Peptides against a protein of PDB entry 4XPM. Designs and how they scored, part 61

Target 1, 160 residues: chain A of PDB entry 4XPM
Amino acid sequence: VMLHSKNVKGFLENTLKPYDLHSVDFKTSSLQSSMIITATNGGILSYATSNNDVPKNSINEINSVNNLKMMSLLIKDKWSEDENDTEEQHSNSCYPVEIDSFKTKIYTYEMEDLHTCVAQIPNSDLLLLFIAEGSFPYGLLVIKIERAMRELTDLFGYKL
Target 2, 67 residues: chain B of PDB entry 4XPM
Amino acid sequence: DIKGTIAFDTHGNVIESTGVGSQRIEDIGDLSKVTLDAEGFAQVQGDSLLVHLYKRNDITLAVYTSA

## One batch from the design tools (peptide; aimed at target 2 I59)

Design b2_p30_2_s4 (made by RFdiffusion4, then SolubleMPNN; from b2_p30_2, 14 letters changed)
Fold by OpenDDE base, seed 3:
Structure b2_p30_2_s4 (fold): chain B 160 residues (1-160), chain C 67 residues (1-67), chain A 30 residues (1-30)
Amino acid sequence: as target 1 above (160 residues)
Amino acid sequence: as target 2 above (67 residues)
Amino acid sequence: DKFSKNAENLNKELDEFIKKGLDAIKERFF
C-alpha cells in the first residue's frame, strides 16, 4: 500500500486549518506544522507548515525544516519511551482510541512553548504529528488528530 | 449574561474556552469531579461566578454567569 | 477537497455541539 506524496502533502496541509466557532467567540490559530514521520527513526516522510511566507530554499526555510526534524526526533523518542512505559500510558496525556477496529494511542506533549500531539497510525511504522502554538487547546488537538487519522486508512498497517 | 465558557474532555483537557472561562482553566479540576444529574447537568457556585455544567458524549461544557 | 470537507465537518460538528450545549444549559438553568 502506498499513498502518493502529493496526496499526503495535501492531506497534511488541510490539517493545518484552524477551528473557528460561531456559537461562541472562539477561534484557534492554524497548526504550526503537521507531519507524518517514521516511528523507527523519527524521519519525516511528509510535512506541511502554516508558514508559507518563507521563500523556498532560503536559509529561513532550511532553519525551519531543521527545526521540524529536531522536533520530530524528540517527539518520536518521547513517544517510544512512553510506548514502553505503562504508567505514562495511563496518564492524562495518553488517549487510547479505536478507529475502525484498530487500536492506537494519542499522546500530547508540551514542547517548550508549543503544544504537540502524536499518534501512531494503526499497526504501522508511521506517526502522525501535529504541532501547534501554546494557545491551541490539547483537547481540541486530540479530537483533531483522531479525526485526521480516520482519513489515513490506506496507511493502516504500513510497514517500512 | 454569559461571562464565559469552557469545554473540556474526560482527561480534563480544554477543547474551547471563552471569556472568563479562559482565565478559569484551573477550575476544570474541580468541575470534573462534580456529580451530574441524570440529564447531564449540574450547577456549581464558584466565588463570584456561577458555573452551569452540561455533559454529553464525553465532553463537558461549563458556562459561567454572574452569581 | 476531500480533506477540506473533513476539516470543515469537524469544525461544524464542534460548533453544533457547543450550540446545543448552550441551548440546553439555557433551557435548564435560565
Scores: peptide ipSAE 0.681, ipTM 0.949, DockQ to the pose 0.896
OpenDDE base, seeds 1, 2, 4, 5: peptide ipSAE 0.676, 0.677, 0.678, 0.679; ipTM 0.948, 0.949, 0.949, 0.949

Design b2_p30_3 (made by RFdiffusion4)
Pose (drawn by RFdiffusion4):
Structure b2_p30_3 (pose): chain A 143 residues (1-50, 63-86, 92-160), chain B 67 residues (1-67), chain P 30 residues (1-30)
Amino acid sequence: VMLHSKNVKGFLENTLKPYDLHSVDFKTSSLQSSMIITATNGGILSYATSNSVNNLKMMSLLIKDKWSEDENDTNSCYPVEIDSFKTKIYTYEMEDLHTCVAQIPNSDLLLLFIAEGSFPYGLLVIKIERAMRELTDLFGYKL
Amino acid sequence: as target 2 above (67 residues)
Amino acid sequence: ETEAEEEEEERRTELKELHDDIMDEIFEQA
């Protein structure tokens, strides 16, 4: 099994969209970036930006390790369930940036959102949890 | 009139804020400790501003008005 | 006392509707 590079890229581009509420006068900026990376090496499989390529590689590996350390050390952590599949969503403050990361269930892949510091964490968590519901094709993807 | 809002989750993280809500994000620590009535409502205040609380689906809404 | 109870019921209805509208918009855009 392999990834359909163009469609995953398109998916990540779609996850970039900001929230724009009218019930209250509230709107976010779009995500700074959205990436799927390996839980193993932190290598980037696909990404979308709304800063530079060099900067994404560094952040990705860093969040991979932070996630790896938290995932087996016996911040916020949100246990989630999707169609009886379990995963966890972590938030990490990456300098002035807000980030969310979660392992795609039973997969060797992580989904990573990078947003500005003004993007509320609770909202970033909802965004990534719903986005993961669209990634059933990637559940169980093994390297 | 409504002077501001804050919505926050069970971890106390913000989902959205407007008005004086964005200036009073620190209120969440106290607000999240408020025990709501049987229907999910409460009213509390730190100062001249009245905070109306409603919680459902693990999301608390706080709206700020005058007393 | 009746007028205060009616005003409180209206206030709670409006707050609940605002909460649901916020949640619907967030989950629709999600």

Design b2_p30_4 (made by RFdiffusion4)
Pose (drawn by RFdiffusion4):
Structure b2_p30_4 (pose): chain A 143 residues (1-50, 63-86, 92-160), chain B 67 residues (1-67), chain P 30 residues (1-30)
Amino acid sequence: VMLHSKNVKGFLENTLKPYDLHSVDFKTSSLQSSMIITATNGGILSYATSNSVNNLKMMSLLIKDKWSEDENDTNSCYPVEIDSFKTKIYTYEMEDLHTCVAQIPNSDLLLLFIAEGSFPYGLLVIKIERAMRELTDLFGYKL
Amino acid sequence: as target 2 above (67 residues)
Amino acid sequence: DFQEEMNDELDTFISESLDAISKKIEEEES
């Protein structure tokens, strides 16, 4: 099994969209970036930006390790269930940036959202949880 | 009139904020400790501003008005 | 588009919660 590069890229581009509420006068900026990376090496499989390529590689590996350390050391952590599949959503403050990361269930891949510091964490968590519901094709993807 | 709002989750993380809500994010620590009535409502205040609380689906909405 | 749906659902959620608070205030005034 392999990834359909163009469609995953398109998916990540779609996860970039901001929230724009009218019930209250509230709107976020769009995500700084959205990436799928390996849980193993932190290598980037696909990404979308709304800063530079060099900067993404560094942050990806950093969040991979932070996630790896938290995932087996016996911040916020949100246990989630999707169609009886379990995963966990972590938030990490990356300098002035807000980030969310979660392992795609039973997969060797992580989904990573990078937003500005003004993007509320609780909202970022909801965005990534719903986005993961669209990634059933990637559940169990093994390297 | 409504002076501001804050919505926050069970971890106390913010989902959205407007008005004075964005200036009073620190209120969440106290607000999240408020025990709501049987229907999920409460009213509390730190100062001249009245905070109306309603919680459902693990999301608390606080709206700020005058007392 | 699911990103649009997410936004619509959150907007509706917040609006319904505001309505519930408004109705509770009216009951207290009455």

Design b2_p30_4_s1 (made by RFdiffusion4, then SolubleMPNN; from b2_p30_4, 15 letters changed)
Fold by OpenDDE base, seed 1:
Structure b2_p30_4_s1 (fold): chain B 160 residues (1-160), chain C 67 residues (1-67), chain A 30 residues (1-30)
Amino acid sequence: as target 1 above (160 residues)
Amino acid sequence: as target 2 above (67 residues)
Amino acid sequence: SFMDELNEELDKFIAEGLEAIEKRLAEEAA
């Protein structure tokens, strides 16, 4: 199924879902945000947030979006730096992964008190970005974003 | 009885943690170095608790018990 | 959804691991 803007938004909203295990008493919070941004400029192409209780067109909403913009830029910059840093690519914060025949990397970044992870959609100019609370474990975050990326094959190779 | 759990990946990052495991994330460093048997199991004395390890598909599950 | 599936998969893994450990303990005790 072709991913259109509407579909992408819905996709990102689905990624917000928390994990809730019943084999053990483990439950996470929802992701704070899930975004697709440009790898070049960090521009937000689509996003979803768990806090949707903000009135539309309110100052709070605007501020929230602005905050996302700021975070996206910061993470994009860090990602860009790491992509040009062999040492960073060999750190425990970098997960080389292969989806089908495509290779990409998942990076985990601590941003203030938040846990984030970002991955380039294979061969594309796009990054998938998850922002979670500090209590959200990185290993799980990585698994989550990898699984999500496997559902974005339509965006593989997408160039701006 | 299980006192807690930690599941972690090959990078030593937590996948899940419960109970006392949530307070012993620092154990991952040592647990990751434990030699497992042919079936992927090991037992390690950790503080006052016994840690049971099971690894499969690059994920290690550590289960903390009193004995 | 794919996220629900992942949740289930992870849950199953943990459950299987717990069961495996319990089984090993039972065997050792026998």
Scores: peptide ipSAE 0.699, ipTM 0.946, DockQ to the pose 0.873
OpenDDE base, seeds 2, 3, 4, 5: peptide ipSAE 0.696, 0.695, 0.693, 0.693; ipTM 0.946, 0.946, 0.945, 0.946

Design b2_p30_4_s2 (made by RFdiffusion4, then SolubleMPNN; from b2_p30_4, 17 letters changed)
Fold by OpenDDE base, seed 4:
Structure b2_p30_4_s2 (fold): chain B 160 residues (1-160), chain C 67 residues (1-67), chain A 30 residues (1-30)
Amino acid sequence: as target 1 above (160 residues)
Amino acid sequence: as target 2 above (67 residues)
Amino acid sequence: DFTEELNKELDKFLAEGLAAIAERLARQAA
């Protein structure tokens, strides 16, 4: 199945959904945002947010989008630094993974009171980025982003 | 009776926590070092609770009970 | 549904783990 821009948006919206692990009576909140950004400049190519109740073109919407742009840039910068830092790549905040023979890394970053997770889509100039509340466990966030990347094979090898 | 649970990955990061497990995240450091049997089980005596471990596919489940 | 499927998978793991622990305890008591 070929991924189009609209299909990517819909998939990102799906990733926002919370977990409900009723076997142990554990529930999470929805992700605050899910984004695909450029690894080069941190530009947002596609995004979804759980705070969709804001009126279109309102000041609150503008502020929300601007906040996403700021966070994406900050996370991209830290990711770039860590990709050139052997020590950071061996921390518990870095998960080396292999998807269909492609190697990539998943990083977890605390951003103020938020929990974030970012990973380079294999062999591409794109990053997948999840932003969640501080109550969202990192281990669960990592599992989610790893499985999400496996569904984005159409973006593997994408170069700007 | 189950008093709480913790599930964690190979990096020691939490996947889920409930009950007393939510207040004992610091136990992961020690629990991750426990040697499991061939079937992936172990039991560890805590302060006042017994911890039952089950590991499969790089996920460890810790269940806290009174006995 | 991506999230629903992953949720079910994780929940199933937890349920199986709880059951396995319970079964192990029962066997030890017998």
Scores: peptide ipSAE 0.737, ipTM 0.952, DockQ to the pose 0.855
OpenDDE base, seeds 1, 2, 3, 5: peptide ipSAE 0.726, 0.736, 0.728, 0.729; ipTM 0.951, 0.952, 0.951, 0.951

Design b2_p30_4_s3 (made by RFdiffusion4, then SolubleMPNN; from b2_p30_4, 16 letters changed)
Fold by OpenDDE base, seed 3:
Structure b2_p30_4_s3 (fold): chain B 160 residues (1-160), chain C 67 residues (1-67), chain A 30 residues (1-30)
Amino acid sequence: as target 1 above (160 residues)
Amino acid sequence: as target 2 above (67 residues)
Amino acid sequence: DFMEELNEELDKFIAEGLKAIEERLARQKA
């Protein structure tokens, strides 16, 4: 089964959902945004955002999208640097993971006051990117993105 | 009575925090160094609180209690 | 829904952890 753009959008929208535990009094905010971007230039292939209060085609929406583009590019650049830096790959901000038989890495990045997490979809030219508020804990963000990637097997090996 | 909790991963990053645990994230540095027993448990005396540790599947749960 | 499943899994883990700690304490007191 091949993922269509509509399916990807819906998938990303689903990842925005907050966590709400009942065993303890813990609840997160929704993700600010969730994106699939190219590893080559940080181009956004698909995205979802929790900022749905902005009217379509408004200046505010355009600015919001532009900000998203900028963030994606910055994170891609940082990711690219780290992929070529052995020390960064051994930091606590890097999580080597294996999904099925494929290996990838999850990186956490502080972007201003935001918590971000990015991971290369295994054997692909694509990155999955989560952007959350600073209150969203990194450990949970990592677990979230790992689980999300496990649902993207159709994109494994995707090349531009 | 539970005063708070912290769950954290092997990298020392928070998974969840509640109560006093939310104000004691800095404790993770020390808690991560605690040697657990064969069943994955430990107890650590804090400043005024007792911390109960349980680790399974690379996740450590710290529970803060008064005693 | 994989996100709901993950939420449930984490919640279950925390619950089990709390229970495990309680049981351990009970055993220590025995």
Scores: peptide ipSAE 0.713, ipTM 0.950, DockQ to the pose 0.912
OpenDDE base, seeds 1, 2, 4, 5: peptide ipSAE 0.712, 0.712, 0.711, 0.712; ipTM 0.949, 0.949, 0.949, 0.949

Design b2_p30_4_s4 (made by RFdiffusion4, then SolubleMPNN; from b2_p30_4, 16 letters changed)
Fold by OpenDDE base, seed 2:
Structure b2_p30_4_s4 (fold): chain B 160 residues (1-160), chain C 67 residues (1-67), chain A 30 residues (1-30)
Amino acid sequence: as target 1 above (160 residues)
Amino acid sequence: as target 2 above (67 residues)
Amino acid sequence: DPSEELNKELDEFIKEGLEAIKAYLEKQKA
C-alpha cells in the first residue's frame, strides 16, 4: 500500500511526538512543525504543527501557514546552496547518511531561536523538514529525522 | 552518585543532557578528544567532578559524579 | 512508530551505558 496524502499527514503528525526517557530525567518538547516540501521551490506538500490551538480558517491560522511557507522557502534555499558547496557539506552541520543503499544528507540549521534539520528523501525531489524549539538537541533531532526517513520508502525516487 | 549526564554524537552535538551535564555542554569539545581504553571507557577530572565516558555505536555517554 | 522506537532505543542505550560504567568502576575498586 502506497502512502497517500492523508497517510503522509498522519505520519508527519506522529513525528511531532516528544521524547521522554525513563533511564534518566530527560524529556523534550514536541516538534513545532514537520513538513514535506519540494526541493525545487520549497513548496509545502504536507505539514503538521504542534500548535493546534488556532481556530480553523482564522486569520491566525493563515498567518501561521504563511510563516511555515516562509521558513520552508528559506531552508530550501539554504539547503540548495549547501548542496552546491563542498565546504558546507563537510561541516559539522552536515550528516551524510545511507538508507537502504541510498545516499542522502541531513543538514542542521539555526533559524532564529529554532533548531531545524532538513534532508532530501533519497533520490527524490522532496525534502523532509523538522522544526523544533531551541531546547531540542541537534544530535537527537538528526537521529529523529534519519529514522523518520527510513519509514518513507514509498517516497523514495519521487519526482515532480 | 550521578550528578548529571551528556550523550553526544561524533559531530559533538547533544543527544541528551541531564543534571549538571546540561550546564556543561561546552565540555563536549574536550570530552570528544579523550582516548578511550581498550574496553571503551575513560575517566576525566573536570570542574570538580569526575566524568566517566562510555562509547558505543558512535554515541558517547558522559556521566558526571562527585567521585 | 519510529519515534517510540527511538525513544526505547535511547533508553536502552543509556541504561546499558550506566550499567557498563558502574561495572567498570567496580572492577577498578577490586
Scores: peptide ipSAE 0.683, ipTM 0.947, DockQ to the pose 0.884
OpenDDE base, seeds 1, 3, 4, 5: peptide ipSAE 0.683, 0.683, 0.682, 0.682; ipTM 0.947, 0.947, 0.947, 0.947

Design b2_p30_5 (made by RFdiffusion4)
Pose (drawn by RFdiffusion4):
Structure b2_p30_5 (pose): chain A 143 residues (1-50, 63-86, 92-160), chain B 67 residues (1-67), chain P 30 residues (1-30)
Amino acid sequence: VMLHSKNVKGFLENTLKPYDLHSVDFKTSSLQSSMIITATNGGILSYATSNSVNNLKMMSLLIKDKWSEDENDTNSCYPVEIDSFKTKIYTYEMEDLHTCVAQIPNSDLLLLFIAEGSFPYGLLVIKIERAMRELTDLFGYKL
Amino acid sequence: as target 2 above (67 residues)
Amino acid sequence: SYNPNFQDEANDELDDFIEEMLDEIEDKYF
């Protein structure tokens, strides 16, 4: 099994959209970036930006390790269930940036959202949990 | 009139904020400790501003008005 | 294929949810 590079890229581009509420006068900026990376090496499989390529590689590996350390050391952590599949959503403050990371269930892949410091964490967590519900094709993807 | 709002989750993380809500994010620590009535409502205040609380689906909404 | 509208739907559902919570506060206190 392999990834359909163009469709995953398109998916990540779609996860970039900001929230724009009218019930209250609230709107976020769009995500800084959205990436799918390996849980193993932190290597980037696909990404979308709304800063530079060099900067994403560094952040990705850093969040992969931070996630890796938290995932087996016997911040916020949100246990989630999707169609009886379990995963965890972590938030990490990356300098002035807000990030969310979660392992795509039973897969060797992580989904990573990078937003500005003004993007509320609780909202970033909801965005990534819903986005993961669209990634059933990638559950169990093994390297 | 409504002076501001804050919505926050069970971890106390913010989902959205407007008005004075964005200036009073620190209120969440106290607000999240408020025990709501049987229907999910409460009213509390730190100062001249009245905070109306309603919680459903693990999301608390606080709206700020005058007392 | 991936759903291109899932993100817009998420925004709309959040807006409706927040409106419903405001309506409950209006009915209770105002």

Design b2_p30_5_s1 (made by RFdiffusion4, then SolubleMPNN; from b2_p30_5, 12 letters changed)
Fold by OpenDDE base, seed 3:
Structure b2_p30_5_s1 (fold): chain B 160 residues (1-160), chain C 67 residues (1-67), chain A 30 residues (1-30)
Amino acid sequence: as target 1 above (160 residues)
Amino acid sequence: as target 2 above (67 residues)
Amino acid sequence: SFNENFMDDLNEELDKFIKEMLDAIKKKFF
C-alpha cells in the first residue's frame, strides 16, 4: 500500500465540509481539523484545517501545527489506553463498526471545548481523526467519520 | 406545531437538534428508555411539551410540540 | 482513490433520512 500525499490531503479537505440538513433547521460548522496519524506514535502523516487563511510560516501557522501535534498525541494516547480497556470499549464513547467485513472502532473524546472522534483505519497502523467545535454533535461526527473511512479502502491494512 | 427536534443514536449522542430540542438534550437519557410500539413510535408527555418519538435504523427522532 | 462527493452524498442521504422520519412522525401523530 502506498500513501499518496496529495490524494490523502484532498480527501481530508473534503471531510472538513459542514453539514446542512434542510429537512430541519440544522447546520454545522466545518470541522476544525482532519488528520491521518500513526497509531504508534501519534505522528501526523497528513492533515487539513478549515483555517486556510493563515499565512504560511507565520506564527499563527506554527501555533496551529503545534496544537495539532499536541492534540494528535493526546488522542492517540487515549485511544491506545481505551483499546486495552474492556470497560472503555463498552462505553457510549466507543462505536464498534464493520466496513467491508473489516472491524474497527470509533471513539469520541472531548478535548477541552472541542469534540473529537478517532478511528483506526481497519487493519492498519493509521488513525483517522476529526476535530470539531463543541457545537458539533458527537452522533453526527461518528456518522461522518464512518462514511469517510469507507472511502479509505486503499489504506486498509497499511503498516508502517 | 413543531417546537423543536432531537435526533440521537443508540449511544445517546446527538445527531441533530433544533428549536427547543437544542435546550432539551438532557431528555435523551429518558427518551432512550421509552418503549416503542411495533412500528417504532411512542409519545411522551413532558413538562409543557409533548414528545413524539420514532426510531428507524438505530436513529431516534424526537419531535417536540406544545401540549 | 475516493469519491470526491462522498461528504455531499452523505449530507444528502442523511437529510433525506431525517425528512422521512419527520414525515413518518407527522403522519402518525399530527
Scores: peptide ipSAE 0.758, ipTM 0.960, DockQ to the pose 0.859
OpenDDE base, seeds 1, 2, 4, 5: peptide ipSAE 0.758, 0.758, 0.758, 0.758; ipTM 0.959, 0.959, 0.959, 0.959

Design b2_p30_5_s2 (made by RFdiffusion4, then SolubleMPNN; from b2_p30_5, 13 letters changed)
Fold by OpenDDE base, seed 1:
Structure b2_p30_5_s2 (fold): chain B 160 residues (1-160), chain C 67 residues (1-67), chain A 30 residues (1-30)
Amino acid sequence: as target 1 above (160 residues)
Amino acid sequence: as target 2 above (67 residues)
Amino acid sequence: SFNPNFMDELNKELDKFIKEGLEAIKKRFF
């Protein structure tokens, strides 16, 4: 059941995996972070990061978590603004998608030098958020998050 | 010989890029406007490079070769 | 629950698409 924190964490960790093509010499970095956050306040419900070298309970870990919190809030705010802006919903930064008859939107946002992608889990109070390095192509990021959302059907309609 | 590739979506966003394609992302704007034949192909002469296009399922693949 | 192989499968699907596209282009132009 995806409602269990352990399963969600495992899911997010799986999304960190890089793309590695063999038909052409193309490989991405791992996602820096993958998160499920609240659409209401941008609070982090679960997250995974590719950098596991930080000692637990260290100052660096605290700073990392705080950074994630800040990014989560900023992206949530931008997402909220766009959800109330019809023009932004028709920009190239917005991908309307349908998953099993459920509709949602995928947004791409530049955050400093990072490439981010966020989407509301259909009919839920939750957002799925990917944060990648600037070298990670947006088109691929969109494909990635859409595929990931298809695995979160248990969270469709989830309300806080 | 293939000098590079770019795959991009209908929004003009990159899916993958290799070789010279990685340095020619700005070409997507023009490449997206190219009229494809009935099978989804086109060939565009660039500077010193020739670009071969194939589109299927809303994804365009551009292959760069020497002109 | 989720399919633990969903990212690997997506990777393979994309790789297959690129491969097929390359072959199509080669067949058409080369």
Scores: peptide ipSAE 0.741, ipTM 0.958, DockQ to the pose 0.880
OpenDDE base, seeds 2, 3, 4, 5: peptide ipSAE 0.740, 0.741, 0.741, 0.741; ipTM 0.957, 0.958, 0.958, 0.958

Design b2_p30_5_s3 (made by RFdiffusion4, then SolubleMPNN; from b2_p30_5, 16 letters changed)
Fold by OpenDDE base, seed 5:
Structure b2_p30_5_s3 (fold): chain B 160 residues (1-160), chain C 67 residues (1-67), chain A 30 residues (1-30)
Amino acid sequence: as target 1 above (160 residues)
Amino acid sequence: as target 2 above (67 residues)
Amino acid sequence: MYDPTFMEKLNEELDKFLKEMLDAIRKRFF
């Protein structure tokens, strides 16, 4: 059963929440953005951002959306290249994972001063993409996206 | 007294860092090569700090102390 | 469909995990 668009939006908004690891006195910022994009074209199917202060239908909102579109396309292209490069798949930037008997990979990418990670939703034409500030550790980002994907079983096997 | 911490995964990526650990991320390369005992612990001498290591479930926690 | 508390749970799990590791180090070395 596929999630409704509004439910997917709500899910992505939930992924924005920061960590508070008080046992070691460590906390993160919220994710800057969280998106589900197509693996084929990098098109954004759904997204959430932590910055809700931008007035709707403003030029600033348009610019922010355009920036997300640009980043999603760039990351999709890099992901596609890495998926066809065995050497990159064995680098420290690639995490093979298995979720409910489905195999996928998590990639970490530095985008200017931002930390990003992307993963193909298992057996689907969709990618889950997190964008965070540079202060957000990559290892923690990987843990976050893996856990998030476990909540998207309804999208496993989704084909465009 | 704990001066800082670093937690990192098997890929050498940071999970968390605090205190002096935040300034010693470059130590991960060497710390990842340290031979741990049967229980997953080790102690290694840094420049001026002692590093206490413990690994569990592919996560290594390094605790920095003055002694 | 999805658990709306999944991020909270992850935070709690990871915090607990790190706490246990820290406690283990304290017990072993301190």
Scores: peptide ipSAE 0.760, ipTM 0.960, DockQ to the pose 0.853
OpenDDE base, seeds 1, 2, 3, 4: peptide ipSAE 0.760, 0.759, 0.760, 0.760; ipTM 0.960, 0.960, 0.960, 0.960

Design b2_p30_5_s4 (made by RFdiffusion4, then SolubleMPNN; from b2_p30_5, 10 letters changed)
Fold by OpenDDE base, seed 1:
Structure b2_p30_5_s4 (fold): chain B 160 residues (1-160), chain C 67 residues (1-67), chain A 30 residues (1-30)
Amino acid sequence: as target 1 above (160 residues)
Amino acid sequence: as target 2 above (67 residues)
Amino acid sequence: SYNPNFMDELNEELDKFIKEMLEAIKKKFF
């Protein structure tokens, strides 16, 4: 029922899975990262990454985490700006969606050579954030995050 | 013979691309403007390739073949 | 809780959907 931290981590790890469309011989890479962050400060509440080859507590891990923190903050800032910009909400980078009568928006953002997608968990102080390689198509990324968000009903309305 | 495919949404964003389709992402702009028949199909001649279109549930699939 | 198979299911659904569209095109034009 209630999503504990361990369950959320597992959920995010599941979202990392690549797509394989056999019908047209199309497959993607795994997501680079998947995160739940605060909409207020961009703080990371939970995250998963595809590259687990880095030893724990290593400098490389620290750098990786710091990089995620930086990206999450930047994306949160962009998201916040767009949420207060009517014109941006009408761009092709914004997908209004409704999940079980809850309305939210999915945004796609280019971050350097990465493709990112972020969406506010409906009526919550939380954002779901996907980070993928540039080869990961945005349309598929949007479909993916919408589907993932439908599994987070326990977090709908969550306030910090 | 199919040379490639592009599937894209109503925002013009790619869902999948294969073969020559992966090199023809810029076609989406024009393909999205093509008038489809009552069943959602269209065929467009472009350079040496023929593009076969089908739209269903806000997703358009473009299949590239030899002209 | 969440459905642990949600990503696999989505992958299958999308693949099936595109497959159907592809077959429709083949049937229409080929």
Scores: peptide ipSAE 0.764, ipTM 0.960, DockQ to the pose 0.852
OpenDDE base, seeds 2, 3, 4, 5: peptide ipSAE 0.763, 0.764, 0.763, 0.763; ipTM 0.960, 0.961, 0.960, 0.960

